# Designs tried in a protein design run: peptides against a protein of PDB entry 1IK9. Part 94

Target 1, 211 residues: chain A of PDB entry 1IK9
Amino acid sequence: MERKISRIHLVSEPSITHFLQVSWEKTLESGFVITLTDGHSAWTGTVSESEISQEADDMAMEKGKYVGELRKALLSGAGPADVYTFNFSKESCYFFFEKNLKDVSFRLGSFNLEKVENPAEVIRELICYCLDTIAENQAKNEHLQKENERLLRDWNDVQGRFEKCVSAKEALETDLYKRFILVLNEKKTKIRSLHNKLLNAAQEREKDIKQ
Target 2, 207 residues: chain A of PDB entry 1IK9 as posed
Amino acid sequence: MERKISRIHLVSEPSITHFLQVSWEKTLESGFVITLTDGHSAWTGTVSESEISQEADDMAMEKGKYVGELRKALLSADVYTFNFSKESAYFFFEKNLKDVSFRLGSFNLEKVENPAEVIRELIAYALDTIAENQAKNEHLQKENERLLRDWNDVQGRFEKAVSAKEALETDLYKRFILVLNEKKTKIRSLHNKLLNAAQEREKDIKQ
Target 3, 195 residues: chain B of PDB entry 1IK9 as posed
Amino acid sequence: MERKISRIHLVSEPSITHFLQVSWEKTLESGFVITLTDGHSAWTGTVSESEISQEADDMAMEKGKYVGELRKALLSVYTFNFSKESAYFFFEKNLKDVSFRLGSFNLEKVENPAEVIRELIAYALDTIAENQAKNEHLQKENERLLRDWNDVQGRFEKAVSAKEALETDLYKRFILVLNEKKTKIRSLHNKLLNA

## One batch from the design tools (peptide; made by RFdiffusion4, then SolubleMPNN)

Design b2_p14_8_s3 (from b2_p14_8, 8 letters changed)
Fold by OpenDDE base, seed 5:
Order: sequence, then structure tokens, then C-alpha cells
Structure b2_p14_8_s3 (fold): chain B 211 residues (1-211), chain C 211 residues (1-211), chain A 14 residues (1-14)
Amino acid sequence: as target 1 above (211 residues)
Amino acid sequence: as target 1 above (211 residues)
Amino acid sequence: SEIEEELEKAVEEA
């Protein structure tokens, strides 16, 4: 079961933050349980997949688009753009919400809720869920932080090895060329010495022929 | 202001999860506000730095150690070891808690609370704080996740460059030695050729003298 | 390295 709690403001009670809990299995499309509370009273309703389908049909809206709008309205709370307006009558237990666009406002949906007999239990369970979610998110944050620190160490280690490899490559090239030039110069000196000995021997032979 | 909410169980009402909110400025030692709720009623008390000091003195406990025990009792909730037992009388509004060790149980502290006139406002504010904390922790999780993914990419890039540098070093060494051996062998061949020419010239001169 | 040994042999035979 998935759950989302959002803050909403009711048109009838704009000074009192209400909490809208939505609980569903796998997808919101399969139906959901909606719970409204003001921290004193609670109201709950179950919305079936058939009701969602009927509401989409009554609106002449494609079901996936309708469920997408339900998700934005019911799971995000009143976003900063006041795009969704929520209405609830404590007398009739009728909950409805509207989407406000620049040029048009329309009713997006409506649900009949029932007053919960023991609202304290619903409120305690809601707070428990919030505290569990905080603990889970903290544990995930600590895990991600430790992993981030590990990855940073691993990056520094490889970076240091890479810089050492670059320097070692340049040093190797320089050393090999120095050694090569030394040996090559020795062989060039030996070639010049042997060539001079050949020239001297030829000059001596030409002197011996001339007596 | 810092805040912590914990679940506790009261000895008087072990079947009902209560929530213990503690709010303080910078350090718990400077005093705190304690709020208890069962999701229907709320009770609040203010504990001053002087009261904490007096409680530590009355217990003959070093203040830093006492504050350390208060932090464990009041900010952790009932940990899995049932080390802390909480008691509250709704009639007297007297809250006290005990530390249970293997060989000794002792009263750690006690506070007078006052019943909140509008518990719904306290409960709404508590839920708001939980939802804000969830949102902040989610934003931090998303940030850490994105940073983790960035560090992993950066690690892979440096690792690939390092492996390429290692291979390029080995290839450079091999290529330089191959080129060196080629040029060295040419010079050795030239030395041998010049040496043979010198030997032939000496043999011809020795023939010319015997003639 | 094997290459250093080949180079040393190449220098000694030279």
C-alpha cells in the first residue's frame, strides 16, 4: 500500500490547515482511501476504480488524463499556484475539488466521506506514518551520504593514480630518449674513428706506392 | 529552534501511542518545551535551564551526564530496549520518566504539564512539522542521489583515462625500444662493415710488403 | 625489464 499526506486549505475554513491522506494499492487508478483531518475530527471515504472510471466518463475526460489530474490534486496538496481548490461540508460530509485555470474553473471530482468515530486513532496512525517516513528518509540520507563520501575517496585515489601515470609516462619517454642518445653517440663516435683509420691506411698505402 | 518528535508508551495507557515533542534552542541544556499528545488531547510544559540544573543536583549527577540521559530519554523515544519508562497522569498533569537498568531502576526526571485548550492546533502544527521534515529530507535525498550519480560518472571518466594512460605508457615504451633497436642495429652493422674493410686493407698491405 | 636486458646485451655485443 502506498500513502501520501498533503496539506490542504478548505474554502469553508481557509484559516485551518487540513490534512488529506490518500492511500492506494500500486496505482491511484485502482481506487484509493481518502482521509481528511483537521487534527480534531477525521473523515474517511473509499473511492473505487469504478467510481474513478465513472467520474472520468462524466467529465468526458480520458481516464489516464483524469487519474493524472487526481494525482496532482490529491497527492501534491495545494501547490504554490493555487491550481486546486478544495471544498468540504462537515454536515453533508461531501468533499469536492476544482481545478482553476486562467480562463476556466471546473469541478475535477467529488467524494462522500464518513465521519470517523475515533479520530484520535486516525491522527495517531497518521503521525506514526510521518515519523516512520522521516526515519526511513534519514536512514536513506545517511546511506547516500556514506556512499557519496566513498565515491569521492575512490575518485581522489584514481585521480592521483592517473596524475602519477601521466608523470611516469613523460619521465619514461625522457629517460629512454636520454639513454638512446648516449648509446647512439657512442656508436657514431666509433664509426667516425673507424672511418678515420680507413682514410689514414689509404694515405699510407698511396705513400708506399710513390719510392 | 530545534525539534524532535518521538513515539512513547505510557505505563497508564500502554495501548495508546503518545507523541512526545521536545523543542529547544541550540542545546537541550538551555531548557526545552515538552509537548505530549495522544492525537486528541495535548499537554505542554516549559523546562528551564535552572530546573535541569536542579534536577541534576537533586540526582547527584553531573549536569552533562544528566543532559545526555535527558537527550536519550526524550529525543529517542522508547528505544528497542525499553530502557526508559514514561508515566503521565492526565488528572495531575504530572509527567515523569524512569531509566531501567539490569540491577536498578531510577526516576530520571519529572515535569508538570498544562492541558492545551486547543489541542487541534498543536496537533496540526506537529503534523505540519512532520510534513516539512519529510519534504526537506526528500529534497536532500534527491540532491545526494544526483551528486552520487555525478561522482560515479566522474569516477568512470577518470578510471577510463587512467586505463588509457597505462596502456599508452606500455605502448610508448615498446615503440621507443623497437625504434631504438632498429637504429642501434644499423650502427652496429656499419661498425662491423668498417672493421672488415680495415682488416682487408691490412692484409693487402702485408701482401704488398712481401712482394 | 626484458627490454632493458636486450638493450644491455645489445650494448655489450657492440
Scores: peptide ipSAE 0.022, ipTM 0.842, DockQ to the pose 0.234
Fold by OpenDDE base, seed 4:
Structure b2_p14_8_s3 (fold): chain B 211 residues (1-211), chain C 211 residues (1-211), chain A 14 residues (1-14)
Amino acid sequence: as target 1 above (211 residues)
Amino acid sequence: as target 1 above (211 residues)
Amino acid sequence: SEIEEELEKAVEEA
């Protein structure tokens, strides 16, 4: 079961932060349990897949689009202030919410809740879920941090090897060319020397023919 | 101000999860505010640096060691079950906790709490803190995840460049040596040819003299 | 390497 808790403000009680818990199996479309609390009282309702389908039909909205709006309203918390307005009557246990657009507000959904007899249990369980989520997220953060540190070390190692490889390539090229030039120049000198010897031998032979 | 919330079990109410909030400035040694709640009622007390020092002295324990035990008891939550036992009287508002060793239990500390008049406000604030912590940890997780993905990409890029550098070094060495050998062999062939011409010229001169 | 040995021979005969 998936769960999301969000803080909301009720139009009737704007000075008192309320908490909206939504719990569902796999997808919000399959239905959900909604729990509202002010930290003293709690109210719960179950919304079925059929009710979601009916609300979508009543709105003349495609079910997937409607569920997408429910997800934004109920799971994302109050996103940017005032996009979704929440209303609740403690007397009737009637919960409804509206989407506020620039020039138009419309009712997105409505649920009949029931007052929880033991709100302390619901509140304790809600706090437990928050603490569990904190612990899980902390463990994940520690894992990701250690992995980041590993990846950074591994990057630095490869980077250092790469820089050494570049330098070694340049050094190799320079050394090989220097050695090549030296040996080549020696061979060129030997060729020049042998050519001079041939020229001298030819000149000597021409002198010997001339007696 | 730093804060930690932990779930605890009171010896008097083992079936009801309680929440222990501790809040402090920089260090627990400087004093702290302790808040206990069962999700319906709340109790708060302020513990001063002087009280911590007095409790350490009464225990004949070094202050830093005592604060270390307070940190384990009050901030780590109930670690492995049963190392710390928490006791609270709602009637006297007296909170005390014991450290349980294998053969010995001893009182670690005791605090007089006060019943909060508006427990719902304390509970709402506690839930708000949990939700804020969840949001912060989620944002940190998303950041660390993106950084891991970046570091992995950067590692793969450098690794690929390194492998190319290694291959390019080997290819360069091979190419330079091949070119060098070719040119060197041409020069050697020219030297041999010139030597043969010198030998032939000497033999022709020796024939001309014998003639 | 075989190339290094050929180069060394090429240098020694040099």
Scores: peptide ipSAE 0.025, ipTM 0.844, DockQ to the pose 0.236
Fold by OpenDDE base, seed 2:
Order: sequence, then C-alpha cells, then structure tokens
Structure b2_p14_8_s3 (fold): chain B 211 residues (1-211), chain C 211 residues (1-211), chain A 14 residues (1-14)
Amino acid sequence: as target 1 above (211 residues)
Amino acid sequence: as target 1 above (211 residues)
Amino acid sequence: SEIEEELEKAVEEA
C-alpha cells in the first residue's frame, strides 16, 4: 500500500490546517482511501476504480489525465500556487475539490466521507507513519551521504593516479629521448672516426703512388 | 529551536502509542519543553536548566552524563531495547521515566505536565512539523542522489582517462623503442660497412707492398 | 623488458 499525507486548507476553515491522507494500492487509478483530519476529528471515505472512471467520463476527460489531476490535487496538497481548492462540510460529511484556472474553476471531484468513531487512533497511526517515513528517509540520507563520501575518495584516488600517469608519461618520453641521444651520438662519433681513418688511408696511398 | 518527536509506550496505557515531543534551544542542557500526546489529549511541561542541574546533583551524576541519559530517554523514545520506561498519570499530570538496567531500575527524571486546552492545535502543529521534516529530508535525498550520480559520472570519466593514459604510456614506450632500434641498426650497419672498407684497404696495401 | 634487454645488447655489440 502506498500513502501520502498532505496539509490542506478548507474554504470553510481557512485558519485550521487539515491533513489529507490518501492511501492506494499500486496506482491511484485502481481507487484509494481518503482520510481527512483536523487533529481532533477524522473522516474517511473510499473511492473505487469505478467512481474514478465514472467521474472521468462525466468530465469528458481521459482517465489517465483525470488521475493525473487527482494525483496533483490530493497528493501534493494545495501546492503553493493555490490551483486546487478544498471544501468540506462537517454536517454533510461531503468533501469536494476544485481546480482553479485563470479563467475557469471546475469541480475535479467529490467524496462522501464518514466520521471516524475513534479519531485518536487514526491520528496516532498517521503520526506513526510520519515518524516511520522520517526514520526511513534519515537512513536513506545517511546511506547516500556515506556513498557520496566513498565516491569522492575514489574520485580523488583515481585523479591522483591519473596525474601521476600523465607525469610519468612525460618523464618516460624525456628520459628515453635523453638516453637515445647519448647512444646515437656515440655511434655518430664512431662513424666520423672511421670515415677519417678511411680518408687518411686514401691520402697515404696517393703519396705512395707519387716516387 | 531544535525538536524531536518520538513514540513511547506508557506503563499505564501500553496499547496506546503516545508521542513525546521535546523542544530545546541549542542544547538540551539549557532546558527543554516536553509535550505528550495520545492523539486526542496533550500535556506540556517546561524543564529549566536549574531543574536539570538539581536532578543531576540529586542523582550524584555529572550534568553532562545526566543530559546524555535524558537525550537517550527522551529523544530516541523507548528504543527497541526497552531500557527506558515511561509513566504518566492523567489525573496528577505527573510524568516520570526510569532507566532499566539488568540489576537496577532507577528514576531518571520526573516532570509535572499541564493539560493543553486545545490539543488539536498541538497535534496539528506536530503533524505539520513531521510533514516539513519529511519534505526537507526528501529534498536532501534528491540532492544527495543527484550528487552521487554526478560523482559516479566524474569517476567513470577520470577512470577512462586514466586507462587511456596507461595504454598511451605503454604504446609510447613501445613506439619509441621500435623507432630507436631502427635508427641504431642503421648506424650499426654503417659502422660495419666502414670497418669492412678499412679492412679491405689494409689488405690491398699489404698486396701492393708484396708486389 | 625484452626491449630493454635487446637495446642493451644492441648497445654492447656495437
């Protein structure tokens, strides 16, 4: 089961933060359970897949688009852009919400909720879920932080090896050229010496022919 | 202000999860506000720095050790090891907690709490704080995840450059040796050729002298 | 390396 808790403001009680819990299996499209609380009272309703499909058809909206709007309205709460307005009557237990566009406001959905007999249990379970979610997210943060520190160390180690490899390549090239220049110069000197010996031998032969 | 919310079980109501909120400024040692709720009622008390110091002295415990025990008891809740036991009387509004060691149980502290007139406001604020903490932790997780993905890419890029540098060093060494062997062999051949010319010239001179 | 040994031999025999 997936769950989201959001804070909302009701048009009827704008000074009292309400909490909207939505619970569903796999996809919101398959239906969901909605729970509203003000921290003292709680109200719960179930929305079936058939109701979602019917509401999408009644709106002449494609089901996937409609579920996309439900997800934005019910799982984000009233986002900072006040695009979604929530209404609830404690007398009728009727919950409805509207999408406010620049030029058009329309009802996105409505649900009959039942007043929960023991709201304290629902509130306790909601707080437990929040605390569990905090603990899970803290554990994920600690894991990601440790992994980040590991990757940073590993990056620094490979970077240091890379810099040493670059320097070692340049040093190798320089050292090899120096060694080879020495050997080539020795062979060049030996060639010059042998050439001079041949020239001297030819000059001596030309002297011996001239007697 | 720092805050921690924990779930606890009261000895008097072991089937009903209670929530213990502790709020403090900078350090728990400077005093704190404690709030207990069962999701319907709430009770609040203030513990001063002087009360903490007095309780530490009465226990003959060093203040830093005592605050360390308070932190474990009040901020972790009843950890899975049941080391801390919580008691509360709704009639007297007296809250006390004990540390259970293997051979010794002792009272770690006690507080008089006042019943909150509007528990729904305290509960709503508590849920708001939980939801804010979830949102903050989610944002941290998303940031750390993006940074982790960045560091992994950067590591792979440097690793690939390092491997190319190693291969380029080996290829450079091999290419330089091949080129230098060719040049050295040319010079060696020229030395051999010049030596043979000198030997032939000496042999011709020895023939001309015998002639 | 074999190449270093060949180069040393090429230097010694020349």
Scores: peptide ipSAE 0.022, ipTM 0.842, DockQ to the pose 0.192
Fold by OpenDDE base, seed 1:
Structure b2_p14_8_s3 (fold): chain B 211 residues (1-211), chain C 211 residues (1-211), chain A 14 residues (1-14)
Amino acid sequence: as target 1 above (211 residues)
Amino acid sequence: as target 1 above (211 residues)
Amino acid sequence: SEIEEELEKAVEEA
């Protein structure tokens, strides 16, 4: 079961923040439970998949698009754009919400709620859920922070090894070339010396043939 | 201003989760505001630094140690060890809590609270704070997750470069040695050939002199 | 290294 609590402002009571809880299984499309509270009273209603389908049909909206609008309206709360207007009658327990576009506002959905007899229990459970969510998110944050610190250390260690490998490769190449040049030059000097000895021997033989 | 909300169980009402809010500036030692709610009623009290000091003195406890116990009792809620017992009289508005050790339980502190006239406002503000904290923690989690993913990519990239550097170093060394051995062997062959030519020339000259 | 030993041998034989 998934759950989202958001703050909303009712048109009838704009000075009093209300809290809208939506609970659903897997997808909002399969139906949901809605709970509204002002911190004193609470109201709950269950919305079935058939009611969602009927509202989509009554609106002449494709079901997937309609459910997409329900997600935005009910789970995002009043985003800073005031795109969704919420209305509730405490007398009729009728909850409805509108989508406000630039040129047109239209009713997006409506639900009949029931007044909860013991709102304090609903409020306590709501606060408990918030506190549990905070604790879980804090534990996740601490885990991710420790993981970040680990990954950063591991990155620095590999980077340092890489830099040492690059430097060691360059040093090795330089040392090898220097040593090889020395050996090659020695052999080249020996070749030159042997060639000169051969030339001298040939010149001496040419002198001996000429008495 | 720092704030912590925790769930507690009152000895007088163990079946009803209560919420204990503590608000303080920088340190709990400088004083704090305490708010208790059951989701219907709320009670608030202000505790000064002088009251904290007096409670520490009355307990014959070092102030820093006492404040350390206050932090554990008031900010951690009932940890799973039930080390702290909370008591509240709705009639007297007297809140007190005990530390339970193996052999001794003792009163750790007591506060006079005042019943809030409009508990719904306090409850709404408390829920708002919880929702804000959830949103902030979610944003932090998303940031840390993205950072972890970045750091992991960066680590993999450097690791791959390091492995390539190691392999390239070994390949370079092997290739250089092979090439140098070939060149050295060619020079060595040339030296041997020149020596043989010198020996032949010397043998011919010795024949010409004996002649 | 094995390669240094092969180089030393190549130099000594040379």
Scores: peptide ipSAE 0.023, ipTM 0.843, DockQ to the pose 0.211

Design b2_p14_8_s4 (from b2_p14_8, 8 letters changed)
Fold by OpenDDE base, seed 1:
Structure b2_p14_8_s4 (fold): chain B 211 residues (1-211), chain C 211 residues (1-211), chain A 14 residues (1-14)
Amino acid sequence: as target 1 above (211 residues)
Amino acid sequence: as target 1 above (211 residues)
Amino acid sequence: SAEEKKLEEAVEKA
């Protein structure tokens, strides 16, 4: 089961942060359990897939779009733009939320909740879930940090080997060319010496023919 | 101010998870604020540096060692080994905790708490802190994950360049040797041809003199 | 060097 807790502000009690818990299986579309608390009282309701479909139909909204709006409203809390307004009546246990657009506000959904008899248990479980989530995320952060440090070392090691390989390639090329030029120059000198000996021998023969 | 929330079990109420909040400036040694809650009631107390020093002295424990035990007890919760036992009297508001060793249990510290008049506010603030910590840790996790993915790409890119550099060095060496052998063989052939011409010229001159 | 000797040997064998 997936779960999200968000802080919300109720229109009726804007000075008191409320916490909205939503829990669902696989997708929010298949239904969810909603829990509201002010840190003293708690209220819970179950919303079925059929109720979600009915609310989408009543709004004349495509179900996937409606579920997309539910996800934004109920799982994000009041995002920084106050796009969603939350209302709750403690008397009727009726929870509803509105989407505020530039020129139009409309009711995006409504749920009947039930007052929890033992709110302390719900609050304790909520805090436990938060603490577990913190511990899991901290362990993940420590793992990712150690992995980053490892990857950075591994990158530096390969980079240093690569730079040494580049320099060694350039040095090898330069050394080979120098050595080959020396050997080629020796062979060129030997060829020139042999040509001069041939020219001298030809000149001597031409002198011997001319007595 | 630093803060840690832990779940604890009280000896008097082992079935009810309690939450122990500790808040401090810089170090736990300079004093701290302790808050206990069961999700319905809350109790708070302030512990000064002088009280910490007095508790260490009363225990005949070195202050740094005592603060090290306080940190383990109060910030770790009951670690998996039940090394710390927590006690609280709702009547006296007296909180104390014991360290359980193999053959000895001893009181590690005691604090007078005061019952909070508005526990809902303390509970809401505690939940807010948990949610903020979750959000911060999630953002850090996403950042570290993106950094890991970047570092892995960068490592693969450099590794691939390094392997290409190694192969290119070996190929360059082989190609240079082959080309130089060809040029040297041409020069060696030219030297052999010139020597044969010199031998023939010498033999012709020896014939002309015998003539 | 061992590489010089390999080069000389390669030039002599060639």
Scores: peptide ipSAE 0.017, ipTM 0.842, DockQ to the pose 0.487
Fold by OpenDDE base, seed 4:
Structure b2_p14_8_s4 (fold): chain B 211 residues (1-211), chain C 211 residues (1-211), chain A 14 residues (1-14)
Amino acid sequence: as target 1 above (211 residues)
Amino acid sequence: as target 1 above (211 residues)
Amino acid sequence: SAEEKKLEEAVEKA
């Protein structure tokens, strides 16, 4: 079962942070359990897939779009823009929330909750879930940190090998050119020497023809 | 201020998870605030640096070692080995904890707590801290994941450049040798041609002398 | 070096 806890403010009690827990199986569309607490009292309601479908139909909203709005309202927490307003009557146990647009607010959903007889158990379980989530996230952070350190070492090792390869390529080119120039110069010297011998032989033959 | 929340079990109430919050400035040795809650009631006490020093002295334990045991008892939560036992009287508000060794248990520390008048506020603040910690850890996880993905890309890029550098080094060597061989062969052909011209000139001169 | 020897052998064969 997936779970999300969000802090919310009720319009009736804006000075008191409330916590909205939503629990669901695989998808929020299949229904969910909603729990509201102020740290002393708790209220719970079960919302079925049929109720979600009915609310979407009553709103003339496509079900997937409606569930998308439910997800934003109930799982994101009220982000810094108070786009969603939460209302709860402790007397009637009626919970409803509105989406606020620039010039229009509209009811997005409503649920009847039930007062929990043992709110301390719900609160303890909620805190346990938070602590378990913290522990899981810490373990994941430590794992990701160790992987990052490994990848950084591996990157440095390949980078150092690459730099050595570049330097070795340039050194190889320079060395081969130096050796080639030496051998070419020897062959050029030999060609010059042979050419001079041919010139001398031709001059000697011209002297021998001139007796 | 640093804070750690741990789940504990009281010897008197082993069926009810309690939460032990410890809050301190920079070091636990400087003193701390301890808060105990069962999700309905809360109790708080302030432990001073002088009290920590006195408890260490009374135990005949070096202060740093004692603070090390306090850290294990109060901040780790009871790990799976029940090495630390927690006792609390709701009537006297007396909290004490013991370290259990194989054959010996001893009192590690004791604190007088005070019942909080508004436990709901303490519980709400505790849940807020848990939610903030979850959000921070999630943001850190997302950051570390993005860095991990970046480092993996950077590693693949350098690895691909390294492989290209190796191949380019081998190709360069092969190409330079081929070019060098071509030029050397031209020079060798010129040397052979000049040598043959010298031999012919010598043979013609020997014919002219016999003639 | 092995490369020098290859260059010399290439020059001798050339």
Scores: peptide ipSAE 0.017, ipTM 0.842, DockQ to the pose 0.551; fails the geometry check
Fold by OpenDDE base, seed 2:
Structure b2_p14_8_s4 (fold): chain B 211 residues (1-211), chain C 211 residues (1-211), chain A 14 residues (1-14)
Amino acid sequence: as target 1 above (211 residues)
Amino acid sequence: as target 1 above (211 residues)
Amino acid sequence: SAEEKKLEEAVEKA
C-alpha cells in the first residue's frame, strides 16, 4: 500500500491547515482511501475504481488523464499555484475539489467522508507514518552520502593513476629516445671509422701504383 | 531552533503511542521546550539551563554527561533496548523518565507540563514540521542521487581515459621499438657492407703483392 | 616514413 500526506487549505477554514492522507494499492486508478484531519477531528472515505471511472466518464475525460489530475490534486496538496481548491463541509461530511484554470474552474471530484470515531488513533498513525518516512529518508540519505564519499575516493584514485600513466608515457618516450640515440651514435661512429679506413687503404694503393 | 519528535510509550498508557517533541536552541544544555501529545491532548513544559544544571548537581553527575543522557532519552525515544522508561500523570501533569540499567534504575529527570488549551494547533504544527522535514530530506535525497550519477559518469570517463592511456603506453613502446629496430638494422647493414669492402681491398692488395 | 626520417634526423643532430 502506498500513502501520501499533504497539507491543504479548505475554502471554509483557510486559516486552519488540514491534512489530506491518500492511501492506495499500486495505482490511484484502482481506488484509494482518503482521510482528512484538522489535528482534532478526522474524516475518512473510500473511493472505488468504479467511482473514478464514473467521474472520468461524467467529465468526458480519458481515465488516465483524469487519474493524472487526481494525482496532482490529492498527492501534491495545493500546489504553489493554487490550481486546486479544496472544500469540505463538516456538517454534510462532503469533500470536493476544483481545478482552477485562468478562465474556467471545474469540479474535479467529490467524496462523501465519514467522521472517524477515534480521531486520535488516525492522527497518531499519521504521525507514526511521518516519523517512519523521516527515518527511512534519513537512512537513504546516509547511504547516498556514503556512496558519494566512496565514488569520490574511487574517482580520485583513478585520476591519480591516470595522471601517473600520462607522466609515465611521456617519461617512457623520452627515455627510449635517449637510449636509442646512444646506440645509434655508436653505430654511426663505427660507420665513420670504417669509411676512414677505406679512404686510407685507397690512398695507400694510389701511392703503391705511383714506383 | 532545533527540534526532534520521537514516539514514546508511557508506563501508564503502554498501548497508546505518545509523541515527545523536544525543541532547543543550539544545544540541549541551554534548555529546551518539551511537548507531549497522544494525538488528542497536548502538554508542554520548558526546562531551563538552571534546572538542567540543578538536576545534574543533584545526581552528582557532570553536566555534559547528564546532557548526553538527556539527549539519548528525549531525542531517540525509547531506544530499542527499553533503556529509558517514560512516565506521565495526566492528573498532575508530571512527566518523569528513568534510565534502566541491569541492576539499577534511576530517575534521569522530571518535568512539570502544562495542558495545552488548543492541542489541535500543536498537533497541526507537529505534522507540518514532519511534512517539511520529509520534503527537505526528499530534496537532499534527489540532490545526493544526482551527485552520485555525476560522480559515476566522471569515474567512468576517467577510467576510460586511463585504460586508453595504458593501452597507448604499451602501443607507444612497441611502435618505438619497431621503428628503432628498422633504423638499427639499416646501420648494421651499412657496417657489414663496409667491412666486406675492406676485406676485398685487402685481398686485392695481397694479389698485387704476389704478382 | 616521415617519422622514421624525424628519428634519423634526431639521431643525425645528436
Scores: peptide ipSAE 0.017, ipTM 0.841, DockQ to the pose 0.723
Fold by OpenDDE base, seed 5:
Structure b2_p14_8_s4 (fold): chain B 211 residues (1-211), chain C 211 residues (1-211), chain A 14 residues (1-14)
Amino acid sequence: as target 1 above (211 residues)
Amino acid sequence: as target 1 above (211 residues)
Amino acid sequence: SAEEKKLEEAVEKA
């Protein structure tokens, strides 16, 4: 089961933070359990897949779009943009919410809730879920931090090897050219010496013919 | 202000999860506010730096060691090892806890609490803190995940450049040696040709002298 | 060097 808890403000009680819990299996489209609490009382309702389909049809909205709007309204909390307005009557247990756009507001959905007999149990379970989520997220953070530190070390090691490889390539080229020039100059000197010996031998032969 | 919320079980109510909140400035040694709740009622007490010092003295324990034990008891929750036992009387508002070792149990500390008049406000604030902590930890997780993905890309890029540099170094060495051998062989061929010309010139001169 | 000697030997064999 997936779960999301969000803070909301009710139009009837704008000074009191309420908590909206939504619990569902796999997808919100398959239905969900909605729970509202003020930290003293709790109210719960179950919304079926058929009710979600009926609400989408009544709104003349495509089901996937409607579920997408429900997801934003019910799982995001009242974001700082006040895009969603929440209303609840404790007398009727009727919960409804509106989407506020720049030029138009419309009712997005409504649910009948039931007052929970033991709200303390629901509140304790909600706090337990928050503490479990904190612990899981902390463990994930510690894992990701250790992995970041590992990746940074591995990057520095490869970077240092790369820089050494570049320098070693340049040094190798320079050394090979120096050695090549030395051996080539030695062979050039031998060629010049042999040419001079040939010239001298030719001049001596021309002297020997002139007797 | 720093804060920690933990689950505890009371010996008097072992089936009911209680929540122990501890709030402090900078260090637990400077004093703290302790809050206990069952999701319906709440109890709060303030422990001063002087009370912590007095409790350490009464226990004949070094203050830093005592604060270290308080930190484990009050901030870790009941870990799976049941190392700490918690007791609370709703009638006297007396909270005390014991450290359980293999062969010895001892009372670690005790506090007088006061029943909160508006427990719903304390519970709402506690849930708000949990939700804020979840949001902060999620944002940190997303940041660390993006940084991991960046570091992994950067590592792959440098690794690929390093492998190319290694291959280019080996190829450079091979190419330079091939070019060197070609030019050296050309010079050797010229030297051999010049030696043969010198030998022929010497043989012709020896014929001319015999003639 | 060992490389100069290898180079000389490679050129002597060629």
Scores: peptide ipSAE 0.017, ipTM 0.842, DockQ to the pose 0.661

